# Ledger of designs, part 34: peptides against a protein of PDB entry 5D63

Target 1, 292 residues: chain A of PDB entry 5D63
Amino acid sequence: SLRRGIYHIENAGVPSAIDLKDGSSSDGTPIVGWQFTPDTINWHQLWLAEPIPNVADTFTLCNLFSGTYMDLYNGSSEAGTAVNGWQGTAFTTNPHQLWTIKKSSDGTSYKIQNYGSKTFVDLVNGDSSDGAKIAGWTGTWDEGNPHQKWYFNRMSVSSAEAQAAIARNPHIHGTYRGYILDGEYLVLPNATFTQIWKDSGLPGSKWREQIYDCDDFAIAMKAAVGKWGADSWKANGFAIFCGVMLGVNKAGDAAHAYNFTLTKDHADIVFFEPQNGGYLNDIGYDSYMAFY

## One batch from the design tools (peptide; made by RFdiffusion4, then SolubleMPNN)

Design b1_p11_2_s4 (from b1_p11_2, 9 letters changed)
Fold by OpenDDE base, seed 4:
Structure b1_p11_2_s4 (fold): chain B 292 residues (1-292), chain A 11 residues (1-11)
Amino acid sequence: as target 1 above (292 residues)
Amino acid sequence: SRADEAYLAAR
């Protein structure tokens, strides 16, 4: 079963992703196939899948950028019916915006079936061009047509997954206490994380004894990421991953505050030093407290 | 005392 989360949804046949055209929040905005760049944010191509309680394998799909929902136009079962962005809510009863998502016959990709019409999200003609039409189309769950098969690349982690990644790290103090602030986290590529750091002004900030030292840098970075999230995305129900840690060195005679994020595969954490923008596997401290 | 009860060293 598909987990709640943020996904980049890629066609199984051609290198095209499900894209909300121009990221527009207008009702009826076309959802189209569009090229993507691996390991980048792909702004208009991120979708929050929210599972519907008591309806097996069924979700709404909220575009992260626009805050609008994937919508089958007029709920029509006709092949070629447009799939658009449209205003909605996460737990709507509108069958135009309810999507049953299950594994395809190949066991790796998914098919996306409209709950009401029973038609499938289809990259029309497998067109790999930017702006290619995505439509509802007749099909079956066992059909191998790559026009209707999609890889769901998970771009977020649950709080539990983040907690597990921290627990696997060798640089955690025996007295460690973690505090979870949100339920689902978009994990940023390092390039994006670094750009937020640059834009925050921290690279030009001067370390000053106590008045602006390690804790101020670390908290300023988290605040910058939070603001970036709020300013960048219209969808709700998720946060941007950026942790703060307090750590003590092996000798026990020095403490430090720093940030951390998740590795590309989401399995581990990597430390981020907000005083210089460096990523480190070992920052020289064992964390006794984190909040994220 | 625990590390979490002390102020952070200037770093």
Scores: peptide ipSAE 0.039, ipTM 0.740, DockQ to the pose 0.180
Fold by OpenDDE base, seed 2:
Structure b1_p11_2_s4 (fold): chain B 292 residues (1-292), chain A 11 residues (1-11)
Amino acid sequence: as target 1 above (292 residues)
Amino acid sequence: SRADEAYLAAR
């Protein structure tokens, strides 16, 4: 079953992703196929899948950028019916915005079926051009047509997954206590994480004893990431991953505060030194506290 | 003080 999370949804047949045109929040904004760049944010192409309680394999899909939802126009079962962004809520009962998402016959890709019409999200003619029509189209779960098959590339982690990644890291102190602040986290590429760091002013900040030292740098970085998230995305129900750790060295005679994020595969953490913008697998401290 | 505060004082 598809987990709650943020996904980049890519066609199984051509290098095209489900894109909300211009990231517009206007009702009726076309959802189209569009090219994408791996390991980048792909601003208009991220979708928060929220599972509907007590309705098997059924979700709303909220565009992260616009805060609007994938919507089958008039819920029509006619082939070629427009799929658009439209205002909505995560747990709506509107069948125009309810999507049953299950594995396709190939066991890797998914199909996206409108709950009401039973038609499928279709990249019309498998067109790989930017702006290609995405529509509701007749289909079956078992057919192999790649026009209706989609890879769900997960761009986020749950708090539990983040917790597990931390637990696997060798640089955790025996006294470690972690505090989870949110339920789902968009994981940023390092390039984006670094850019936020640069834009925060931290590269030009001066270390000063106690008044602006390691904890201030680490907290400032987390605040910068939080602000970036709030300023960048209109959807709710997720956070941007950026942790703060407090650690002690092996000798027990020095402490440090620093940040951490997740590796690309989301399986491990990597430490980030906000005083110099460095990423490290070993920052020289074992964490006894984190919040993220 | 708490143990974590003690560690931070060593920074």
Scores: peptide ipSAE 0.040, ipTM 0.728, DockQ to the pose 0.197; fails the geometry check
Fold by OpenDDE base, seed 5:
Parts: C-alpha cells; sequence; structure tokens
Structure b1_p11_2_s4 (fold): chain B 292 residues (1-292), chain A 11 residues (1-11)
C-alpha cells in the first residue's frame, strides 16, 4: 500500500506532473498537467498523502505549497469533471476529497480513484502541454490507459527511514544517541539546501571562539531550514530534513558540530559543513549525538 | 561530556 508521504505525481504516459495551478490557495484552483524538472523542488507539484484510518488505500492529497486539497468538483461522476484545489482537512469525511490510490495493472504506477464517484484522475487526452486538463473520468482498475496511471515519486522520508540511513553510515560513534523531532521529512535537493544556507547569511558569518563556533553554525543552519520550511509551504504534518550532529574524531581528541541531510535515493546520509557549505561523505568525525 | 564541550569550543 502507498505510504504516508510527500509525492511528486507524474503521468505514466507523458512527462507531466499533477500541478496546482500557480500554487493558489483559492477554492476551485485548477489542478493541471505541467512539465517538471527532475531532481528539483517542483513547488506546485508536491502532494502530502495522508492515509485515512480504517479506510483501505484511501487518502487525502494536500498540496504542499497551497495547503489545499485535491477535490473532485461536486463529487460528480461525469467524465470531464474538474479536479481542483479546495480547502479541507487531512482526515476529512468529504468524499470529494477522498482518493483511493492503488497499484495499476502494470505494478509500478498507481491509479487515483475518487472515493465517492469511483471515477479516476485522468490527464485528459494524455496532453503533455502545460495547463492540460486533469479531470475525473470513467475507468477501471485493470485497464492500461496511461491517462489514468501515475507514478508516485516519493520526495520524503519517514523518521524510521532517516533513522535507518543514519544507522548504516560508517561514521557513527559507538556512543551514538539520536533524537527524532518529526515524523515525515521532505528531503531537499542539495541545490536547494545550499541556497537556504546562502540565504541564511552563514557564508558571511565569521567563526569566533566560543561565541560563534561550530555549534552555532550548525544550529543556525537547522534554524534556517526550519524557517524556510515554515515560510515556503502552507501544508502541515511534515518537516524539512536537516540534521545536527555532534561528532568526535578518530583520535578522540577533537569534536565538531555539523549538519547532515539525505542522499537522493534516501538510503544514506551526507554531511554538510555549515562553515563552508561543503558536502562530504566523510567529515572526519564520528557522530555521538544527532537530532533531526 | 565536559571534554566534548571543550572540543566543540575549539572548532
Amino acid sequence: as target 1 above (292 residues)
Amino acid sequence: SRADEAYLAAR
């Protein structure tokens, strides 16, 4: 079954993603097909899938940017019914905003069925153009129509997945203690992570003995990412991944504070030095404490 | 530990 998480939802037939037009929070904002750039944020095209308790394979889909929800207009079962952004809540009972999401017959893509109408989210005519209509359309679970098949590219990790990535890293000290702060984390591309670092003012910050040293840099980066998240996204129920570590060197005679994030495949961590903006697979320290 | 804190101050 589909896990709770943030997804970039891409059509199986053409390189088009489910896009909330202009990222608008207005009720009735069209959800459309739109081009995307791989390995980027794709701001208006991220959806938080929240599973509904005790309703098999059924979710709300919250647009990360707008904080509004995927909504089948009037819950109509007519082919061509608009799919829009609309105000809602994660655990709504409104069938206009409840979506049953299961694997398609090809075993790799998903179909998105409205819970009430039983129609499917359809990229009308498979149109790959920006602004192409996405609508509810008649269909079946077993048919192979790519207009109604979607890849769910997971853009987030659970705390458990993050914990696992840390656990298998070779630069973890035997005394390691980790503290999980949130449940689900949007994982940023390095370019975005770096931009946040730049915008924080840290590149211009001077190291000063004790008053502004490694721990201050690392915590400032964490705070900057947190603030970026709060300022960038209207949806709730997730965090932006950025960890802080304290580490000791192999000789045991020096310590350091630094950041870390996850690799693209979410399987490993990569260390980030907030004093210079560098990414390293080996920062020269073994972590004995982390919070993220 | 205090020792770790001292090391952090140096970095």
Scores: peptide ipSAE 0.040, ipTM 0.744, DockQ to the pose 0.173
Fold by OpenDDE base, seed 1:
Structure b1_p11_2_s4 (fold): chain B 292 residues (1-292), chain A 11 residues (1-11)
Amino acid sequence: as target 1 above (292 residues)
Amino acid sequence: SRADEAYLAAR
């Protein structure tokens, strides 16, 4: 079953992603096929899937940028019915905004069925052009039509997944205590993470004894990421991943504060030194405390 | 701890 999370949703037939046109929050904004760039944010093409309690495999899909929801116009079962962004809530009972998402017959892609109409999200004619129509269309779960098959590329991690990644890292102190601040985290590409670091002013910040030392750098980075998240996205119910760690060296005679993020596959953490913008697999300290 | 705080101040 599909996990709660943020997804980039790509057509199985052509290199096109589900895109909310112009990222607009206006009701009735078209959802369209659009080109994308791998390993980038793809701003208008991220969707938070929120599972509906006690309704099997059924979700709302909130556009991360606009904060609006995928909506089948009038809930119509007619082929060609528009799929748009529309105001809503994560746990709505409106069947126009409820989507049953399950694996297709190929076992790798998903199909997206409207809960009420039982029609499927369809890239009309498999059109790969920017702005191509996405509509509700008749179909079945077992047919192989690539117009209705979608790869759900997960762009986020749960707090539990982050916790697991930390737990398997060899640079964790025996006294480690972690504090989880949120439930779901968008994981940024390093390039984006670095850009936030640059824009924060930290590259030009001077280390000063106690008044602006390692803890200040690490906390400033987390604050910068938090603000970037708040300023960039209108959806709620997620955070941007950026951790803070306190660590002690092997000799036990020095400590440090630093950041960390997740690797591309989300399986491991990588340390980030906010004093120089470096990514390291080994920062020279074992973490005894983290919050993220 | 006091020792930890001292170590953090050094980095």
Scores: peptide ipSAE 0.040, ipTM 0.740, DockQ to the pose 0.176

Design b1_p11_3_s1 (from b1_p11_3, 7 letters changed)
Fold by OpenDDE base, seed 1:
Order: structure tokens, then sequence, then C-alpha cells
Structure b1_p11_3_s1 (fold): chain B 292 residues (1-292), chain A 11 residues (1-11)
């Protein structure tokens, strides 16, 4: 079963992703195949999958950038029916915007079936060109046609997954208390995380005793990531992952405040020092408190 | 024992 989360959705046959053209929020904006760059943000190609309660394997797909939803035009079952971005809500009853997403016959990729029409999201002719048509097309769950098979690469973590990653880290104090602020987190590539850090002005900020020290740097980084998220994405129901930790050294006579993010595989945390922009597996402190 | 409230300078 597909989990709630943010996905980059890639065709199984060609190196093309499901793209909302120009990231436009206009009703009827074409959803198209488009090239992508691995380990980058791929702005118009991120989709929040929200599971529908009591409807098995069925989701809405919200474009993260535009805040609009994947929509089968008029819910038509005709092959070649346009798939577009359209205004909607996460828990809509509109069958034009409800998608049953299940494993394909290969057990790795998924197929995306419109709930009402029972047609499938299809990269027409397997066209790998930028702007290639994506449409509703007839099919079955057991067909091997790669035009209708999609890899769902998860770009986010749940709060539970983040909690589990923290729990696996050896640099956690016995008195650790974590405070979860959100339910789902987009995990940024380090390059993007670093760019936000640079743009925040923190690289030029002066450490000053008590008045602007480690806690100020750590909070400023968290605030910068939060603002970047709010300014970059129109979708709701997720946050950008950036944690704050308070830690104590091994001697128990010094404390530090710092940030952390998740590794690429989302299995572990990596510490981030906002005073110098460094990523570390060991920051020299054991965390007794975190919020993220 | 209580954690020290001393904040360490990194740089």
Amino acid sequence: as target 1 above (292 residues)
Amino acid sequence: PPISERILKFM
C-alpha cells in the first residue's frame, strides 16, 4: 500500500517524470512528461499523495508547487483524455481527482487508475520529449505496458519515520525528549539545504556571547527553512524537514544547539552546524531535546 | 545530574 507522502513520479520506460507544465495553478494546466535531474528539487514534479479514508488504495495527488490537483478532464473514459492540474481539495469526492494507485505486475512500479473512469495515467506513446502528453488510457492492472507504469520515489518522511531515524542515532542522551511539530516532511537535498543556509545570511552572521550564539543560529536556520517552504510551495499539509537539537557533551559540563536533517535514504539523521554550514555524523554532543 | 547550562562556542 502506498503511504501518504510527497513523490517524484517517474515513468518506468523512459527517463520522464509527471510534470505540471510551468507549475501553473490555472485550471486545465497540462500535466506532461518532462525530463528531470536526480537528487534535485524538480520543482514542478512533486506530488503530495493523500489517502482517502475508507477507500482502499485511493488518493488525491496535489502538485506541491501549484497546490492544484491531478484531474482527468470530465472524468472521461475515452483513451487520450487530458490529465490536467485543477483546483481541488485533499479529501474531495470528485472522481475526476481520485486515483487508485497500486503495484503493477512487475511488483516495483505502480499504475495510476482514475477511480471513476477506470482508465490509467499514460505517457502517450512513451514519448520521452519535454511536454509529452499524459492522458487517461484504457488498460488493466496486469498489463506490462511501460507507458502506464510509474516509479513512486518518496521525497518525504512521516513524523514517525523521522522519530525512528532519530532513535537509531547513537548521539541521543538518555533524557531525550522529542517534540514533533508536523506530520509529513519534505526532505531536501543537502545542496538545497545549504543554499537556504547561504541565503539566510547566517554565513555572514557574527557569533556573540549569549546575544547571538548557538541557539540563535539554530533557530535562525529553522526559521529560514520554514520561510523558504512557505515561499516556494502552494500546497499545504506538509513541512520542510529541519530539526533543532539541544545537546550535552560527554563530560556533561557544556551544551550546544544545532540543526539536523535526514540522509538521502531517510534512514538516519545527519547533524548540521549552522555556524559553519557543516554536515557531521558526530557533532560532539548527545541530544536531550529536539523539535522538528 | 542536571545538565549544565553552559553553551559552547563552536567558532
Scores: peptide ipSAE 0.139, ipTM 0.751, DockQ to the pose 0.087
Fold by OpenDDE base, seed 5:
Structure b1_p11_3_s1 (fold): chain B 292 residues (1-292), chain A 11 residues (1-11)
Amino acid sequence: as target 1 above (292 residues)
Amino acid sequence: PPISERILKFM
């Protein structure tokens, strides 16, 4: 079954993603097919899938940018019914905003069925053009029509997944204690993470003994990411991944504070040095504490 | 002593 998380939803037939037009929060904003750039944030194309308790394989889909929800217009079962952004809540009972999401017959892609109408989210005619219509359309779970098949590229990790990634890293001290602050984390591309770092002013910050040293840099980076998240996204129920670690060197006579994020495949962590913006597989310290 | 019982210099 599909897990709670943030997804980039890509058509199985053409290089088009489910896009909320202009990221607008207005009720009735069209959801359309749009091109995307791999390994970028794709601002208007991220969807938080929230599973509905006690309703098998059924979710709301909240646009991360607008904070509005995928909505089948009037819940109509007519082929060609518009799919739009509309105000809502994560655990709504409105069938217009409830989507049953299950694997297609190919075992890799998903189909998105409206809970009420039983029609499927369809990239009309498989049109790869920017702004192509996405609509509710008749179909079945076993059909091979790529217009109704979608890849769910997971852009977030659960706290448990993050914890597991940390545990796999060889640069974790035997006395390590981790503190989990949130439940689900959007994982940023390094380019975005670096841009936040640049915009924070940290590249121009002067290291000063004790008064503004490694811990200040690391905390400032985490604060910058947190603020960026709050300022960038209208949806709730997730955080932006940016960890802080405290580490000890091999000699055991020096400590360092630094950041970390996850690799592209979410399987490992990579260390980030906020004093110079570098990404490192080995920062020269073994972490004894982290919070994220 | 364990990490929790010692102070390390942060760089």
Scores: peptide ipSAE 0.175, ipTM 0.732, DockQ to the pose 0.104
Fold by OpenDDE base, seed 3:
Structure b1_p11_3_s1 (fold): chain B 292 residues (1-292), chain A 11 residues (1-11)
Amino acid sequence: as target 1 above (292 residues)
Amino acid sequence: PPISERILKFM
């Protein structure tokens, strides 16, 4: 079954993603097919899938940017019915905004069925052009029509997945204690993470003994990421991944504070030095504490 | 003692 998380949803037939036009929060904003750039944020194309309790394989889909929800217009079962952004809530009972999402017959892609109408989210005619119509359309779960098949590329991790990634890292001290602050984390590309770092002013900040040293830099980076998240997205129920670690050197006589994020495949962590903006697989310290 | 009690200064 599909896990709760943030997804980039890509058509199985053509290089097009489900896009909320202009990221607008207005009711009735068209959801359309649009091109995307791999390994980037794709601002209007991220969707938080929230599973509905006690309803198998059924979700709401919240656009991260607008905070609005995928909505089948009037819940109509007619082929060609518009799919739009509309105000809603994560655990709504409105069948216009409830989507049953299960694996297609190919075992890799998903189909997205409206809970009420039983029609499927369809990239009309498989049109790969920007602004192509996405609509409710008749179909079945076993049909192989690529217009109705979607790859769900997970862009987030759960706290448990983050914890597992940390546990796999060789630079963790035997006395390590982690503190989890949120439940689901959007994982940023390094380019975006670096841009936040640049915009924070940290590149121009002066290291000063004790008064503004490693811990201050690391906390300032986390604060900058938190603010960026709040300023960038209207959806709730997730955080932006940025960790703080305290580490000790091999000799056990020096400590350092630094940041970390997740690798592209979400399987490992990479250390980030907020004093110089560097990404490192080995920062020279073993972490005994983290919060994220 | 725990690491948190041994290290008092950060770089």
Scores: peptide ipSAE 0.158, ipTM 0.734, DockQ to the pose 0.111
Fold by OpenDDE base, seed 2:
Structure b1_p11_3_s1 (fold): chain B 292 residues (1-292), chain A 11 residues (1-11)
Amino acid sequence: as target 1 above (292 residues)
Amino acid sequence: PPISERILKFM
């Protein structure tokens, strides 16, 4: 079963992703196929899948950028019916915005079926061009048509997954206590994480004993990431991953505060030093506390 | 003692 999370949704047949045209929040904005750049923030192509309680394999899909939802126009079962962005809520009862998402017959891709019409999200004619039509189309779950098969590339982690990644790290103190602040986290590419760091002004900030030292830098970085999230995305129900850790050195006579993020595969953490923008597998401290 | 008592300063 598909988990709650943020996904980049890529066609199984051609290098095209489900894109909300211009990231517009207007009702009726076309959802189209569009090229994408791997390992980057594809701004108009991220979708929060929210599972509907007590409705098997059924979700709303909220565009992260616009905050609008994937919507089958008039819920029509007619092949070629437009799929658009439209205002909505995560737990709507509107069948135009309810999507049953299950594995295709190939076991790797998914099909996206409108709950009401039972038609499938279709990249019309498998067109790889930017702006290609995405529509509701007749189909079956077992059909191998790549026009209706989609890879769900997970761009986020749950708090539990983040917790597990931390627990696997060798630089965690025996007295470690983690505090989870959110439920789902968009994981940024390091390039984006670094850019936020640069834009925060931290590279030009002066270390000053106690008044602006490691804890201030680490918290300022987290605040900068939080602000970036708020300023960048209109959807709710997720956070941007940026942790703060407090660590103690091996000698037990010095402490440090620093940040951390997740690796690309979301399996591990990597430490980030907000005083210099460095990524490290070993920051020289064992964490006894984190919040994220 | 707790770490908070053992470590007086952060760098």
Scores: peptide ipSAE 0.171, ipTM 0.726, DockQ to the pose 0.109

Design b1_p11_3_s2 (from b1_p11_3, 5 letters changed)
Fold by OpenDDE base, seed 3:
Structure b1_p11_3_s2 (fold): chain B 292 residues (1-292), chain A 11 residues (1-11)
Amino acid sequence: as target 1 above (292 residues)
Amino acid sequence: PPVSDRVLAFM
């Protein structure tokens, strides 16, 4: 079963992603095929999949940027029916916005079936051009048509997955206590994380004994990421990953406060020093406390 | 380089 999370949804046949045109929150905004850049945010192409309780393999798909939902126009079963962004809620009963998502016959890609109409999300004619039509179209689960097959690239982690990544890191103190603040986290590319750091003013901030030292830098970075998230995305039900750690050195005579994020594969953490913007696999401290 | 500080550890 597809896990709750934020996904970049890419066509299995051509290098095109499911895109909400212009990221508009207006009802009826076209969802289209559009090119994407790997390892970037792809702002209009991120979708929060929320599983519907007690309805097998069925989700709403909320556009992260607009906060609107993938919607089959009038729930029509006619081939070529528009798929649009439309206002909604995560646990709606509106079958126009309910999508059954299961593995295709190839075992790697998914098909996206409208719950009501039983038609499938289709990149019409497999058109790879920007703005290509995405529509509801007749199909079957076992059909191999790449126009209706989609890769779900997970761009987020659950709190449990983040906890597991921390737990296997060698730079965790035996007295470690972690505090989970949210349930699902968008994991940023380092370039974006660094840009938030730059825009926060931290690169120009002066270290001052006690009054603005390591803890202030680390908390300021966390706050900057939180604000960036709030200002950038209209969807709810997720956070932006940015952790704070307190650590002690091996000698036990020095401590430090710093940040951390997840690696690209989401399997490990990487430490971030907010005083200089550096990423490190070993920051020289073992964490005894984290919150994220 | 980042400056190390004294942060209180807790149990």
Scores: peptide ipSAE 0.031, ipTM 0.733, DockQ to the pose 0.088
Fold by OpenDDE base, seed 1:
Structure b1_p11_3_s2 (fold): chain B 292 residues (1-292), chain A 11 residues (1-11)
Amino acid sequence: as target 1 above (292 residues)
Amino acid sequence: PPVSDRVLAFM
């Protein structure tokens, strides 16, 4: 079953993603096929899938940028019915905004069925052009039509997944205590993470004994990421991943505060030094405390 | 007493 999370949703037939046109929050904004760039944010093409309690395999899909929801116009079962962004809530009972998402017959892609109409999200004619129509269309779960098959590329991690990634890292102290601040985290590409670091002013900040030392740098980076998240996205119910760690060296005669994020595959953590913007697999300290 | 932190140079 599909997990709660943020997804980039790509057509199985052509290199096109589900895009909310111009990221607009206006009701009735077209959802369209659009080109994308791998390993980038793809701002208008991220969707938070929220599972509906007690309704098997059924979700709302919130556009991360606009904060609006994928909506089948009038819930119509007619082929060619528009799919648009529309105001909504994560746990709505409106069947126009409820989507049953399950594996297709190929076992790798998903199909997206409207809960009410039982029609499927369709990239009309498999059109790979920017702005191509996405509509509700008749179909079945077992057919192989690539116009209705979608790869769900997960761009986020749960707090449990982050916890697991930390737990298997070799640079964790025996006294480690982690504090989880949120439930779901968008994981940024390093390039984006670095850009936030640059824009924060930290590269020009001066280390000063006690008054602005390692903890200040690490907390300032987390604050910068938090602000970037709040300023960039209108959807709620997720955070941007940026951890803070306190660590002690092997000799026990030095401590440090630093950041960390997740690797591209979300399986491991990588340390980030906010004093120089470096990414390290080993920062020279074992973490005894983290919050993220 | 508090443990010393690691200092990094910027230049």
Scores: peptide ipSAE 0.029, ipTM 0.733, DockQ to the pose 0.063
Fold by OpenDDE base, seed 5:
Structure b1_p11_3_s2 (fold): chain B 292 residues (1-292), chain A 11 residues (1-11)
Amino acid sequence: as target 1 above (292 residues)
Amino acid sequence: PPVSDRVLAFM
């Protein structure tokens, strides 16, 4: 079954993603097909899938940017019914905003069925152009029609996945204690992570003994990412991944505070030095404490 | 290189 998480939803037939037009929070904003750039944020094309308790394979889809929900207009079963962004809640009972999401017959893509109408989210005519219509359309679960098949590219990790990535890293001290702050984390591309670092003013910050040293840099980066998240996204129920670590060197005679994020495949962590903006697989310290 | 500090460590 599809896990709770943030997804970039890409058509199985053409390089088009499910896009909330202009990221608008207005009720009735069209959801359309739009081009995307791999390994970027794709701002208007991220969807938080929230599973509905006790309703098998059924979710709300919240646009991360707008905070509005995927909505089948009037819940109509008519082919060509508009799919729009609309105000809602994660655990709504409104069938216009409830989507049953299960694997297609190909075993790799998903189909998105409206819970009420039983029609499917369809990239009309498989149109790859920007602004192409996405609509509810008649279909079946077993059909091979790529217009109704979608890849769910997971852009987030659960706290458990993050914990697992940390646990298998070789630069963890035997005394390590980790503290999980959130449940689901959007994992940023390094370019975005770096941009947040730049915008925070940290590149111009001066190291000063005790008063503004490694811990201050690391905490400031964490705070900057948190603020960026709050300022950038209207959806709730997730965080932006940015960890803080305290580590000790191999000799045991020096300690350091630094940041970390996840690799692109979410399987490993990469260390980030907030004093210079560098990414390292080995920062020269073994972490004895992290919070993220 | 990043400057090391005397942060509290568990060793």
Scores: peptide ipSAE 0.031, ipTM 0.744, DockQ to the pose 0.082
Fold by OpenDDE base, seed 4:
Structure b1_p11_3_s2 (fold): chain B 292 residues (1-292), chain A 11 residues (1-11)
Amino acid sequence: as target 1 above (292 residues)
Amino acid sequence: PPVSDRVLAFM
């Protein structure tokens, strides 16, 4: 079963992703196929899948950028019916915005079926061009048509997954206490994380004894990421991953405050030094506290 | 290089 989370949804046949055109929040905005760049944020191509309670394998799909929902126009079962962004809510009863998402016959990709019409999200003609039409189309779950098969690349982690990644890291002190602030986290590429750091003004900030030292840098970075999230995305129900840690060195005579994020595969954490923008596998401290 | 805090506090 598909987990709640943020996904980049890529066609199984051609290098095209499900894109909300121009990221517009207007009702009826076309959802189209569009090229993407691996390991980038792909702004208009991120979708929050929210599972519907007591309805098996059924979700709403909220565009992260616009805050609007994937919508089958008029709920029509006709082949070629437009799929658009439209205002909605995460737990709507509107069948135009309810999508049953299950594995295809290949066991790797998914198919996206409209709950009401029973038609499938289709990249029309498998067109790889930017702006290619995405529509509802007749099909079956077992059909191998790549126009209706989609890879769901997970771009977020649950708090439990983040906790597990921390637990696997060798630089955690025996007294460690972690505090979870949110339930689901968009994990940023390092390039984006670094850009937020640059834009925060931290690269030009001066370390000053006690008045603006390591904890101030680390908290300022987290605040900058939080603000970036709020300013960038219209969808709710998720956070941007940026942790703060307090650590002690091996000698036990020095402490430090720093940030951390998740690696590309979401399996591990990497430390981030907000005083210089460096990423490190070993920052020289063992964490006794984190919040994220 | 980053500068450490002089204070150690454990939770």
Scores: peptide ipSAE 0.030, ipTM 0.736, DockQ to the pose 0.086

